# Designs tried in a protein design run: peptides against a protein of PDB entry 5T59. Part 40

Target 1, 112 residues: chain A of PDB entry 5T59
Amino acid sequence: TTPTMQSTSLLTEHLGYPPISLVDDIINAVNEIMYKCTNAMEKYLMQRNIIGKKDFSDEIKIGTAKLESLLENSVDKNFDKLELYVLRNILSIPSDLLEENRFRLLHHEKLV
Target 2, 90 residues: chain B of PDB entry 5T59
Amino acid sequence: EHIRFQRLVQVCNKALEESIRKLQSWEKIHECFPNYGQTREGIENLTVCQQQVIKLWSNLSRVEFDAIFHERSIEEKLNQLDDLINKARS

## One batch from the design tools (peptide; aimed at target 1 L87 N89)

Design b2_p22_1_s3 (made by RFdiffusion4, then SolubleMPNN; from b2_p22_1, 12 letters changed)
Fold by OpenDDE base, seed 3:
Structure b2_p22_1_s3 (fold): chain B 112 residues (1-112), chain C 90 residues (1-90), chain A 22 residues (1-22)
Amino acid sequence: as target 1 above (112 residues)
Amino acid sequence: as target 2 above (90 residues)
Amino acid sequence: DLSEEEKKETKAIKEEVRKKLA
């Protein structure tokens, strides 16, 4: 089921916020976590950048950047799928219920 | 009877697990540090780093997602949605 | 600004659906 303006409005009324806001919170959170993880990795390795007489600072910076890109691509792909699934299958209203009766039910629940 | 919130948790966990999959690969990690990873000490550092990052990922995601779900009251709202739909079809 | 957000959400969903189906 694909979300419609009607279903979005009804869900917004029910939730107190647009369905997309939940997804946005999730995506923003995972992005923040992602960068915290990669930053922690870089800092950890940079504190251990010298082995013997060799300085691996440049390699560490490049390597952590590559891992960040890899993780970023994976996050983007998987959470794009998540967004679609949540909006279509979780935060959704069956089409047969997108009638006046459903609207009345939501209002009734709020009033009672 | 209540299924939507369970599904939300499941798909969130799946997305998190699939996202971190590449970092769980030692081969992928080592490829990013070809010379550093040729040293004994470098291998040790990378191993610890990999483990710590994965743990950090898991812990932070759990805390942050739970906070979001609480702030948005999503379990209650989804349960209510299930109930409303079931009632409408009864 | 719920109306604008709703419109944006709908458009975004449609775009994503089209991309996945293509």
Scores: peptide ipSAE 0.185, ipTM 0.905, DockQ to the pose 0.060
OpenDDE base, seeds 1, 2, 4, 5: peptide ipSAE 0.182, 0.181, 0.184, 0.182; ipTM 0.902, 0.903, 0.904, 0.903

Design b2_p22_1_s4 (made by RFdiffusion4, then SolubleMPNN; from b2_p22_1, 11 letters changed)
Fold by OpenDDE base, seed 3:
Structure b2_p22_1_s4 (fold): chain B 112 residues (1-112), chain C 90 residues (1-90), chain A 22 residues (1-22)
Amino acid sequence: as target 1 above (112 residues)
Amino acid sequence: as target 2 above (90 residues)
Amino acid sequence: ELTEEEIKETRKIKEKVRELLK
């Protein structure tokens, strides 16, 4: 079920915030976590960049960047799917509640 | 009776798990460090690094997502939504 | 699991939904 203007308004009233705000919080959080992870990886390896007499700094930087890109792509696709699922199936109102006779239900419950 | 919050947690966990899947592959990690990973010490460092990153990913995601859910009162709100829907159908 | 085409399609749908919810 795709969100509608009506369902969004009702859910916003119920939640106290737009449904998309929750998704944005989740996505922002995972992005922040992602970069913290890749940064930690790079720093850890850069502290161990010399093995024997060979300096692997360049390889470490390139390799970490590749992993970051890989993780970023994976996060993007999986959380895009999550966003769609949440908005369609979790933060959603069934059609029977969107009918004229049921539209007042959410408003009525709050006013009583 | 209450199903929406459970589903939210499930899909979040799934997304997190699938996102970190590539980093859980030793082969994929090694491919990014072909020469570094040819040394004994390099392999050891990569192994520890991989484990630490996965652990960091898991811990941070748990803490941050729980904080979001709390701040947004989403469990309560979704339970109320379930109740409202069930009431409307009765 | 998703192909490149499926990823692009998902993003398109997501964008449409976001625009609707603004």
Scores: peptide ipSAE 0.319, ipTM 0.925, DockQ to the pose 0.176
OpenDDE base, seeds 1, 2, 4, 5: peptide ipSAE 0.304, 0.299, 0.295, 0.307; ipTM 0.922, 0.922, 0.921, 0.923

Design b2_p22_2 (made by RFdiffusion4)
Pose (drawn by RFdiffusion4):
Structure b2_p22_2 (pose): chain A 112 residues (1-112), chain B 90 residues (1-90), chain P 22 residues (1-22)
Amino acid sequence: as target 1 above (112 residues)
Amino acid sequence: as target 2 above (90 residues)
Amino acid sequence: LDFDEITEEEIEEHKELLEELE
């Protein structure tokens, strides 16, 4: 289903947070990991940048950065589909409930 | 009958697996370090990276998301939502 | 809806929809 304002309003009440807040926590989380990994990889190599008698410090900075940017694209790509797939199929509303009062069951849930 | 949360786990894992796939290929890894990878020690060092970075990627993301799913009780909110739409359709 | 079938155009339209809903 396509998201609607009532679903955002109702799901915000059921969840205690907007549906997007969960998506923010995920995207923000994986980005932090992405950089944590690349930074960890560059330092592992920089203290191993000299093999034999040659110094590959330049190649490593370019290589580690050239990898980082490829994840920035792939992650931004694959987690936007997640931002979509979730708001449309998971945090989702059918027509059975907004055509005939979903408000009954949510109000009914919070009370009885 | 509880089906929506397992989906959330499936879609998260799905996004992560596709997010890292280009790093599982030794080729693209060596393309970023062509001269460095033509040395024996360089090949050994790069192997230690991609295998450890992938493990670090999997572990860090697995721990946080399980934590996020806990701080927001999403497994319950969705289980309540799954079994609630059924009671409505009935 | 399948996850692998999501296009870039659909993502753009979705972002616009989210902005409108906000």

Design b2_p22_2_s1 (made by RFdiffusion4, then SolubleMPNN; from b2_p22_2, 8 letters changed)
Fold by OpenDDE base, seed 4:
Structure b2_p22_2_s1 (fold): chain B 112 residues (1-112), chain C 90 residues (1-90), chain A 22 residues (1-22)
Amino acid sequence: as target 1 above (112 residues)
Amino acid sequence: as target 2 above (90 residues)
Amino acid sequence: MDYDEITDEEIKEFHELLKELA
């Protein structure tokens, strides 16, 4: 189900943090990992930039940048999908629990 | 009964797998290094590099995501949410 | 809803929704 102000508030109370904060952590982590990977790749190849009598440093720099862009696009796309999926299907409250009587149940469980 | 955390793990893995798929393509790698990849040594270096990056991606993501899940107590919270929903529907 | 079935249009609409909730 699609997030609402009500569901967000209830989930925030339950989790101790807004649902989107979890997604933010995940996305920040994967972005960091992504750049660590591309940096490692560039360093590895730059240590092996000369083959025979030819220096491939420029090609390596351009190539790794292209791969980084490719990976960035893939990460952005897939983790946008992840965000939508998580907030709709995982960190969500069914409509029947958003009714007045069910709302009280959520608060009651926290207080007792 | 408890399904939400399992789904979270699954979708995280799916997103990670789909994200790294392009780097798993030798053709994509080679296209970025057209001349370097025309040499024997270049091919060897690119092959090793590709393998190492994929392993690094997998290892780092596992460690970092597990840490996030622990810090956010998300398994417990999602299990509680499942229980709450089931209780309300009983 | 399946992860693989999510479209770019859905993502766009979802982002707009999140802006409203923020």
Scores: peptide ipSAE 0.493, ipTM 0.943, DockQ to the pose 0.938
OpenDDE base, seeds 1, 2, 3, 5: peptide ipSAE 0.493, 0.486, 0.489, 0.491; ipTM 0.943, 0.943, 0.943, 0.943

Design b2_p22_2_s2 (made by RFdiffusion4, then SolubleMPNN; from b2_p22_2, 9 letters changed)
Fold by OpenDDE base, seed 1:
Structure b2_p22_2_s2 (fold): chain B 112 residues (1-112), chain C 90 residues (1-90), chain A 22 residues (1-22)
Amino acid sequence: as target 1 above (112 residues)
Amino acid sequence: as target 2 above (90 residues)
Amino acid sequence: MDYDSITDEEIEEFHKLLEKLS
């Protein structure tokens, strides 16, 4: 179901934080990991840039940059999808319960 | 009965797997290093590099995501959410 | 809804929604 202000408020109360905060943590983490991976790749190859008296430094820099761009694009796309999926299907309250005002149970359970 | 946390883990893994897919392609890697990859040593270096990066990606993501899930107590919270929803429907 | 079926259009619409909710 599509998130609403009402469902967001209820879930925030339940979680102790807004649902989007979890997604933000995940996205921040994967971005950090992504650049650690690309940096490691560049460093590894740059330490091995000379082969047969030929210096491949420029090719390595360009090549790793291309791979970084490909990875960035893929991460952006797939974790946008993840965000949508999580907020619609996981961190969500079914609409039928909202319509029947059954969501009050979430608040009630906290108070009891 | 408890399904939300399982779905979270599944979609996280799916996103991670799809994100790294291009780097798993040797052809794609080689295309980025056309001359370097024409040397024996270059091929060896690229092979090791590819394997190490993919391993690093998988290991770091597992550790970091598990840490996030723990810090946010998300398994417990999602299980509770499942229970509350099921209770409301009964 | 499954992960693989999510389209770019849906993502764009969802971003607009999130902006309204924030």
Scores: peptide ipSAE 0.519, ipTM 0.944, DockQ to the pose 0.961
OpenDDE base, seeds 2, 3, 4, 5: peptide ipSAE 0.513, 0.515, 0.517, 0.518; ipTM 0.944, 0.944, 0.944, 0.944

Design b2_p22_2_s3 (made by RFdiffusion4, then SolubleMPNN; from b2_p22_2, 10 letters changed)
Fold by OpenDDE base, seed 4:
Structure b2_p22_2_s3 (fold): chain B 112 residues (1-112), chain C 90 residues (1-90), chain A 22 residues (1-22)
Amino acid sequence: as target 1 above (112 residues)
Amino acid sequence: as target 2 above (90 residues)
Amino acid sequence: MDYDEITDEEIKEFHELLKKIK
């Protein structure tokens, strides 16, 4: 079920926050983690940048940047999918519960 | 009876796993360091680096997502939502 | 709905919808 203004309002009342806020937290977290990972990778390799008589610093910087880009693209795609999935299938209210009588039930449970 | 939180955890894990999949490919790692990876020592360093990054990804995501779920009380809220739905359909 | 079945087009459409809901 695709989210609506009605379902969003009801879920916000139930959760105490808009459903999208949870997704935002998740996405923000994974983005932070992503850059921590790539930064750690670069630092690790930069501490090992010299092999024999060759300095691979430039290659390491370029390579880690490429990997970061790959990870960024994958994170973007997969967590866009996650957002859609969560808001349609998890943080959602079935259409039958959006009927007037069922709608009242949700409000009643909140107030009681 | 309670299914939504389980699904949330599952989809989070799925997204995390799919996101890191390319970094799990040695071929993709190696192609980013074509000359560095032609050295024995370079290969060793890349191997360790790859493993450490994957572990870091897994550990950080676990800690951070658990914190989010706790702060948002999402398990409780989703369980309540399941209960409401089940009650309405009974 | 399966996570793996979600398409790029669906994501785009969904984003447009979210803009209206926010």
Scores: peptide ipSAE 0.571, ipTM 0.947, DockQ to the pose 0.961
OpenDDE base, seeds 1, 2, 3, 5: peptide ipSAE 0.571, 0.566, 0.569, 0.568; ipTM 0.947, 0.946, 0.947, 0.946

Design b2_p22_2_s4 (made by RFdiffusion4, then SolubleMPNN; from b2_p22_2, 8 letters changed)
Fold by OpenDDE base, seed 5:
Structure b2_p22_2_s4 (fold): chain B 112 residues (1-112), chain C 90 residues (1-90), chain A 22 residues (1-22)
Amino acid sequence: as target 1 above (112 residues)
Amino acid sequence: as target 2 above (90 residues)
Amino acid sequence: MDYDEITDEEIKEFHELLKKLE
């Protein structure tokens, strides 16, 4: 189901935070992890940049940057999908609950 | 009965797996280091690097996502949501 | 809705929706 103002408010009350906040945490985390991985890769290879009499430092820097770009694009796409999936299918309220009487159910359970 | 948290974990894993798929391709790795990868030592270094970065990706994501789920109490909250929905439909 | 079935168009439309909710 598509998020609405009503569902967002109800879920925020239930969760103690807006549903989007969870997604933000996840996306921020994976972005941080992504750059940690690419940085580690670059540093590992830069420690092994000379083979024989040839210095491959420039190629390593360019190559790792290309891989980072590939990873960035994939992360962006897949976690956009994740965001949509989570907010529509996981952190969502079915339409049959989006009625006045059903709103009271959520409120009542919180008070009990 | 409780399905939402399971789905959350599943979709997170799916997104992580699909995201790292390109780095799992040796061909993609080698293409980024065309001359370096023509040397024996270069191939060895790239092989180890590829393996290590994939492991790092997996380990860091597990730790960080679990921490997020805990801090947000999301399993409990999603289970409660499932229960509320089931009650409403019963 | 399955994760694999989500299209780029759906993502675009969804982003527009989120802007209105924020």
Scores: peptide ipSAE 0.523, ipTM 0.945, DockQ to the pose 0.949
OpenDDE base, seeds 1, 2, 3, 4: peptide ipSAE 0.521, 0.516, 0.518, 0.520; ipTM 0.945, 0.944, 0.944, 0.945

Design b2_p22_3 (made by RFdiffusion4)
Pose (drawn by RFdiffusion4):
Structure b2_p22_3 (pose): chain A 112 residues (1-112), chain B 90 residues (1-90), chain P 22 residues (1-22)
Amino acid sequence: as target 1 above (112 residues)
Amino acid sequence: as target 2 above (90 residues)
Amino acid sequence: DVVEKAKERESEYEEVEKWFEE
């Protein structure tokens, strides 16, 4: 289903937070990991940048950064589909409920 | 009957697996370090990276998301939502 | 804003379904 304002309004009430807030926590979380990994990888190599008698410090900075940017694209790509797949199929509303009052059951849930 | 949360786990894992796939390929890894990878020690060092980075990627994301799912009780909110739409359709 | 963004990306939904099925 396509998201609607009632679903955003109702799901915000059921969840206690807007449906997008969960998606923010996920995207923001993976990004932090992405950089944590690349930074960890660059330092592992920089203290191993000299093999034999040659210094590969330049190649490592370029290589570690050249990898980081490829994840920035792939992650932004794959987690936007998540941002979509979730708001459409998981935090989702059918027509059975907004055509004939979903408000009854949510109000009914919070009380009885 | 509880089906929506397992989906949330499936879609998260799905997104992560695709997010890291280009790093599982030794080729693209060597392309970023062509001269460095033509040395024996370089090959050994790069192998230690991609295998450890992938493990770090999997572990950090696994721990946080399980934590995020806890701080927001999403497994319950969705289980309540799954079994609630069924009561409505009935 | 989120609803508007989701409506803008409606055309991409079939790709997302194929992506998820794989």

Design b2_p22_3_s1 (made by RFdiffusion4, then SolubleMPNN; from b2_p22_3, 7 letters changed)
Fold by OpenDDE base, seed 4:
Structure b2_p22_3_s1 (fold): chain B 112 residues (1-112), chain C 90 residues (1-90), chain A 22 residues (1-22)
Amino acid sequence: as target 1 above (112 residues)
Amino acid sequence: as target 2 above (90 residues)
Amino acid sequence: DYVKKVKEKEKEFEEVDKWFEE
């Protein structure tokens, strides 16, 4: 189920930051890594763009762009699932602890 | 028992593995370079390139994700969360 | 390391794997 505002608030207090911030860090990191990888690939192949008497620079550029798109789509899909899973199953508070009598559990434990 | 941080590591690894799987396919790599990959030297270059990218992906992700987990103190926080939940249910 | 730790208990987290089977 979708996280409630209550759970988000409690988790934010516990973590010191909103749960989504962790996911954002992860996604930003993987995106950076992704482009570093594709850039490295292009550079490596462009240094080897001539075979015999034929220049494959254009094909390399197009090919690496296609691979980049493929990787982008895969990263997007899988890390969207990751985001959903993390927020629902890892950074979550069971419903029984969100009831009226237990709503302040995390806050109380921190202050006492 | 502490389980949330283990799950976090697991899902991160899974996402990384599934994401790079496309580049692990030689067929997909070759399809992007149809003429280049018809040459012996081109095949060799693509093979090395593929291997290097996969290694780079693995190494960078390990370093960066560990850094994030440390900076966010997420293992400690998730363990504490597990403890709080377990305590409340006991 | 964390990778080894998770692998040892991989069976306990089958739910995680289900999210990435599609």
Scores: peptide ipSAE 0.292, ipTM 0.921, DockQ to the pose 0.120
OpenDDE base, seeds 1, 2, 3, 5: peptide ipSAE 0.119, 0.131, 0.154, 0.122; ipTM 0.912, 0.910, 0.914, 0.913

Design b2_p22_3_s2 (made by RFdiffusion4, then SolubleMPNN; from b2_p22_3, 14 letters changed)
Fold by OpenDDE base, seed 4:
Structure b2_p22_3_s2 (fold): chain B 112 residues (1-112), chain C 90 residues (1-90), chain A 22 residues (1-22)
Amino acid sequence: as target 1 above (112 residues)
Amino acid sequence: as target 2 above (90 residues)
Amino acid sequence: SAVEKVRAKEPLFPEVDEWFAS
């Protein structure tokens, strides 16, 4: 279930930023880390591309690309799950507190 | 009383762990370098590479995620959210 | 962490492990 506009507004007020911004930061970070890792791997192996007078550069490039794709797919899958979990469970307001009377009470308590 | 921040840390760790799991498989690494990995030196290089990338993944994620959590004051905000919700229900 | 365990009460949300296994 997607969070309501009301929930998003309340959380944005509380957090000082939209809930999705936190998730975006996390996902952007892991993507950056992912490519740093694969780039480091590729560079490390490319510096060691010749063994016994045989050049493995092409194989290394293809292999690291495959690993990158593998990691990309895994990151996408798992951090999609993370996003859903965070937005639905962590950065969420229980439905019973989104009722009119409770909404006002919660807002009032926050301001007092 | 507080639960949300703990869950955030848990879900982040889980996502990171599951994401890197495939790279922790030597078999999968070796499959990507079938000829290179048939050489002694190649195996050694791949072994070191695998170890280093896993460490890099772990270290960078720890540093970056902690920075995000700090910048967003998320522990405090989530604790406050827990408190507000609990208070509203009491 | 120990600190997390101390401040947290019984789980109110789906278990993370179960979530990812689904």
Scores: peptide ipSAE 0.544, ipTM 0.924, DockQ to the pose 0.083
OpenDDE base, seeds 1, 2, 3, 5: peptide ipSAE 0.539, 0.519, 0.543, 0.540; ipTM 0.925, 0.929, 0.925, 0.923; seed 2 fails the geometry check

Design b2_p22_3_s3 (made by RFdiffusion4, then SolubleMPNN; from b2_p22_3, 11 letters changed)
Fold by OpenDDE base, seed 5:
Structure b2_p22_3_s3 (fold): chain B 112 residues (1-112), chain C 90 residues (1-90), chain A 22 residues (1-22)
Amino acid sequence: as target 1 above (112 residues)
Amino acid sequence: as target 2 above (90 residues)
Amino acid sequence: SVVEKVLKKLPEYPEVDEWFEK
C-alpha cells in the first residue's frame, strides 16, 4: 500500500518537509559511508601491497572493487526495503484519521 | 505510547546490519584476495582490515544517522504524530 | 519490551525482522 496524496500532504505540513526527504538523507548518508569504507580498505591494503618482494597491487585493486560491488548491491537491496517500510509504516497516517473530522483535528492541533 | 521513532531506529539498524553482513564473512573476503590471502602477512592484513571496516561502518553510521534525525527533528515529529493518532482514536 | 508487544498487535506496524525476511 502506497501513501495517498492526502497523507503525503498532511505529513509534509506536519514535518515541514516531504516524507521522502528523510529517506533521501538516510540513503545518501549510507552511500557516502559505503564509499568511505571501501576507500579505507583499499588504502590500507595498498600500503601493504608488497609481501616477500611480490607486488599484489593489481589483486588488491580488483579485490576491493569486488567487495565494493557486493556492498553496493546489499545496500541497495536493504535500503530499498527500509524506504518502503518507513513510508508505509512510520511516516504514514491511518485511514481512519483521513476522514474529514480527523483531518480537521490534525490541522487544529497545528494552529493551536 | 510513542512507537514510530523506535521503529525508525530499528529499521535503520536492521538495514545497516544486513548490508554489512557479507563483509563479516571471512570466506568472502578471502575469495577476493586469493593469492594475497595465501601469505601469512596477507592473512594478517586482511583480518585487521576486515575488523577496521566493520568498526568504521558502525561508527560512521551512528554519527551520520543521529545527525539526520536531529536536523529533521524526527523524534519530536514522530512523537507528535503518535499523540495525534492516539487522541483521534480515543 | 512492553512497546514491542504493543506494536505486534498493530497491523500497521509489522516487525522489522519479518519485513526484511521477505
Scores: peptide ipSAE 0.411, ipTM 0.917, DockQ to the pose 0.095
OpenDDE base, seeds 1, 2, 3, 4: peptide ipSAE 0.404, 0.392, 0.392, 0.410; ipTM 0.917, 0.917, 0.922, 0.911; seed 3 fails the geometry check

Design b2_p22_3_s4 (made by RFdiffusion4, then SolubleMPNN; from b2_p22_3, 8 letters changed)
Fold by OpenDDE base, seed 5:
Structure b2_p22_3_s4 (fold): chain B 112 residues (1-112), chain C 90 residues (1-90), chain A 22 residues (1-22)
Amino acid sequence: as target 1 above (112 residues)
Amino acid sequence: as target 2 above (90 residues)
Amino acid sequence: SVVEYVKKKESEFPEVDKWFEE
């Protein structure tokens, strides 16, 4: 289920930022790391592109691009799952506490 | 008593592990370099490259994710959330 | 017991490994 507006508001107040901001930070970080890894791989192999009398530069560029695509697809899939898990289960307020009286209690406890 | 932060760490690790799984496959690496990988030197280079990129992935993710968790004070906030919920149910 | 209480609370959250299973 999708988080309610009330839940998001309460969590934003508690965290000091919207819950989605944490997920965004994580996803942005892994994307940056992903491209750093693939770039490093390409650079490493390109420094070793000639074996004997044969230049493998073109094959290396194509091959690293393929690996980047594979990694990119996997990152997208798995971190979509992560996003859903975090927002539904970790950064969430149980439905039984979203009633008026319970809502006030959480707010009150935060202020005390 | 506290569970949410534990789950956050677990789900982050799982996502990272599953994401890098294909790069851990030698077969997947080799098939991307069919001719290069037919040479002795090529195999050696690919082997080292595979090892290094996996280590880089692990190290960078650890550093960056820990930084995010710290900057967002997420462990403290999630523990507090657990406590608030438990109190509300008491 | 406290142990049972903790186990009950943990069961309220889906297992991460299962979550990623296809």
Scores: peptide ipSAE 0.501, ipTM 0.925, DockQ to the pose 0.085
OpenDDE base, seeds 1, 2, 3, 4: peptide ipSAE 0.498, 0.499, 0.490, 0.497; ipTM 0.925, 0.924, 0.925, 0.924; seed 4 fails the geometry check

Design b2_p22_4 (made by RFdiffusion4)
Pose (drawn by RFdiffusion4):
Structure b2_p22_4 (pose): chain A 112 residues (1-112), chain B 90 residues (1-90), chain P 22 residues (1-22)
Amino acid sequence: as target 1 above (112 residues)
Amino acid sequence: as target 2 above (90 residues)
Amino acid sequence: SEEELEEAKERIEEANEKPYVE
């Protein structure tokens, strides 16, 4: 289903937070991991940048950064689909409920 | 009957697996370090990275998401939502 | 909280403009 304002309004009430807030926590979380991994990888190699008698510091900075940017694209790509797949299929509303009052059951839930 | 939360787990894992796939390929890894990878020790060091970065990627994401799912009780909110739409359709 | 709701509305509108994902 396509998201609507009633679903956003109702799901915000059921969840206690807007449906997008969960998606924010996920995207924001994976990004932090992405950089945490690349930074950890660069330092592992920089203290191993000299093999034999040659110094590969330059190649490592370029390589670690060249990898980081490829994840920035792939992650932004794959988690936007998640941002979409979730708001459309998981935090989703059918027509059975907004055509004939979903308000009854949510109000009914919070009380009885 | 409880089907929506398992989906959330499936979609998160699906996004992560696709997010890291290019790093599972030794080729693209060596492309970023062509000269460094032509040394024995370089090959050994790069192997230690991709295998450890992937493990770190999987672990950090697994722990946080399980935590986010807890702080927001999403498994319950969705289980309540799944079994609630059924009561409505009935 | 009102700012978060406004941002959420904007992003849902943007999400509706995008193609469906399977």

Design b2_p22_4_s1 (made by RFdiffusion4, then SolubleMPNN; from b2_p22_4, 6 letters changed)
Fold by OpenDDE base, seed 4:
Structure b2_p22_4_s1 (fold): chain B 112 residues (1-112), chain C 90 residues (1-90), chain A 22 residues (1-22)
Amino acid sequence: as target 1 above (112 residues)
Amino acid sequence: as target 2 above (90 residues)
Amino acid sequence: SEEELEKALERVEEINKKPPVE
């Protein structure tokens, strides 16, 4: 089920931030990591671009770019799934609790 | 009893593992460097590079995700959420 | 060598290291 506005509001109050913010952090992090990995690979190989008398710089750049693309596609796919799962199944409130009593519980717990 | 945080960790790990799957394929790596990978030295470089980038992926993701979880206090918050839900159902 | 790669990767990591994205 898709998160409701009410659940989002309640979770935001509980978390201190919107649920999507956590997902954004995760996705931003993995994207950063992804580019760090590909950059590291390129740099490592570019330091070893000459074998014998042949310069493989162009091939290395192209090859690394291809790997980056592959990784990007995979990251996008898998973390889109992650986003949906987290928002729907982890950062979610059961429908039966989306009643006035749930709000009271959160309020009560904060007061205690 | 507390299940949400565990699930979060699991789904994160799964996403990370599946994302790096293609880079774990030597064939795919080699295909990206067809001429470079025909040299002995090139193969060695690619092999080391592949191994190390996978390790880098794993290490960086662990550190960064743990930092996120800590900064967001997500374990505590999810545990509290579990407790609230369980309490409401009791 | 594996050591060289490790060092290279570490250097890249250090250079590009950023705090967790919020």
Scores: peptide ipSAE 0.084, ipTM 0.896, DockQ to the pose 0.019
OpenDDE base, seeds 1, 2, 3, 5: peptide ipSAE 0.065, 0.066, 0.072, 0.030; ipTM 0.891, 0.891, 0.892, 0.889; seed 1 fails the geometry check

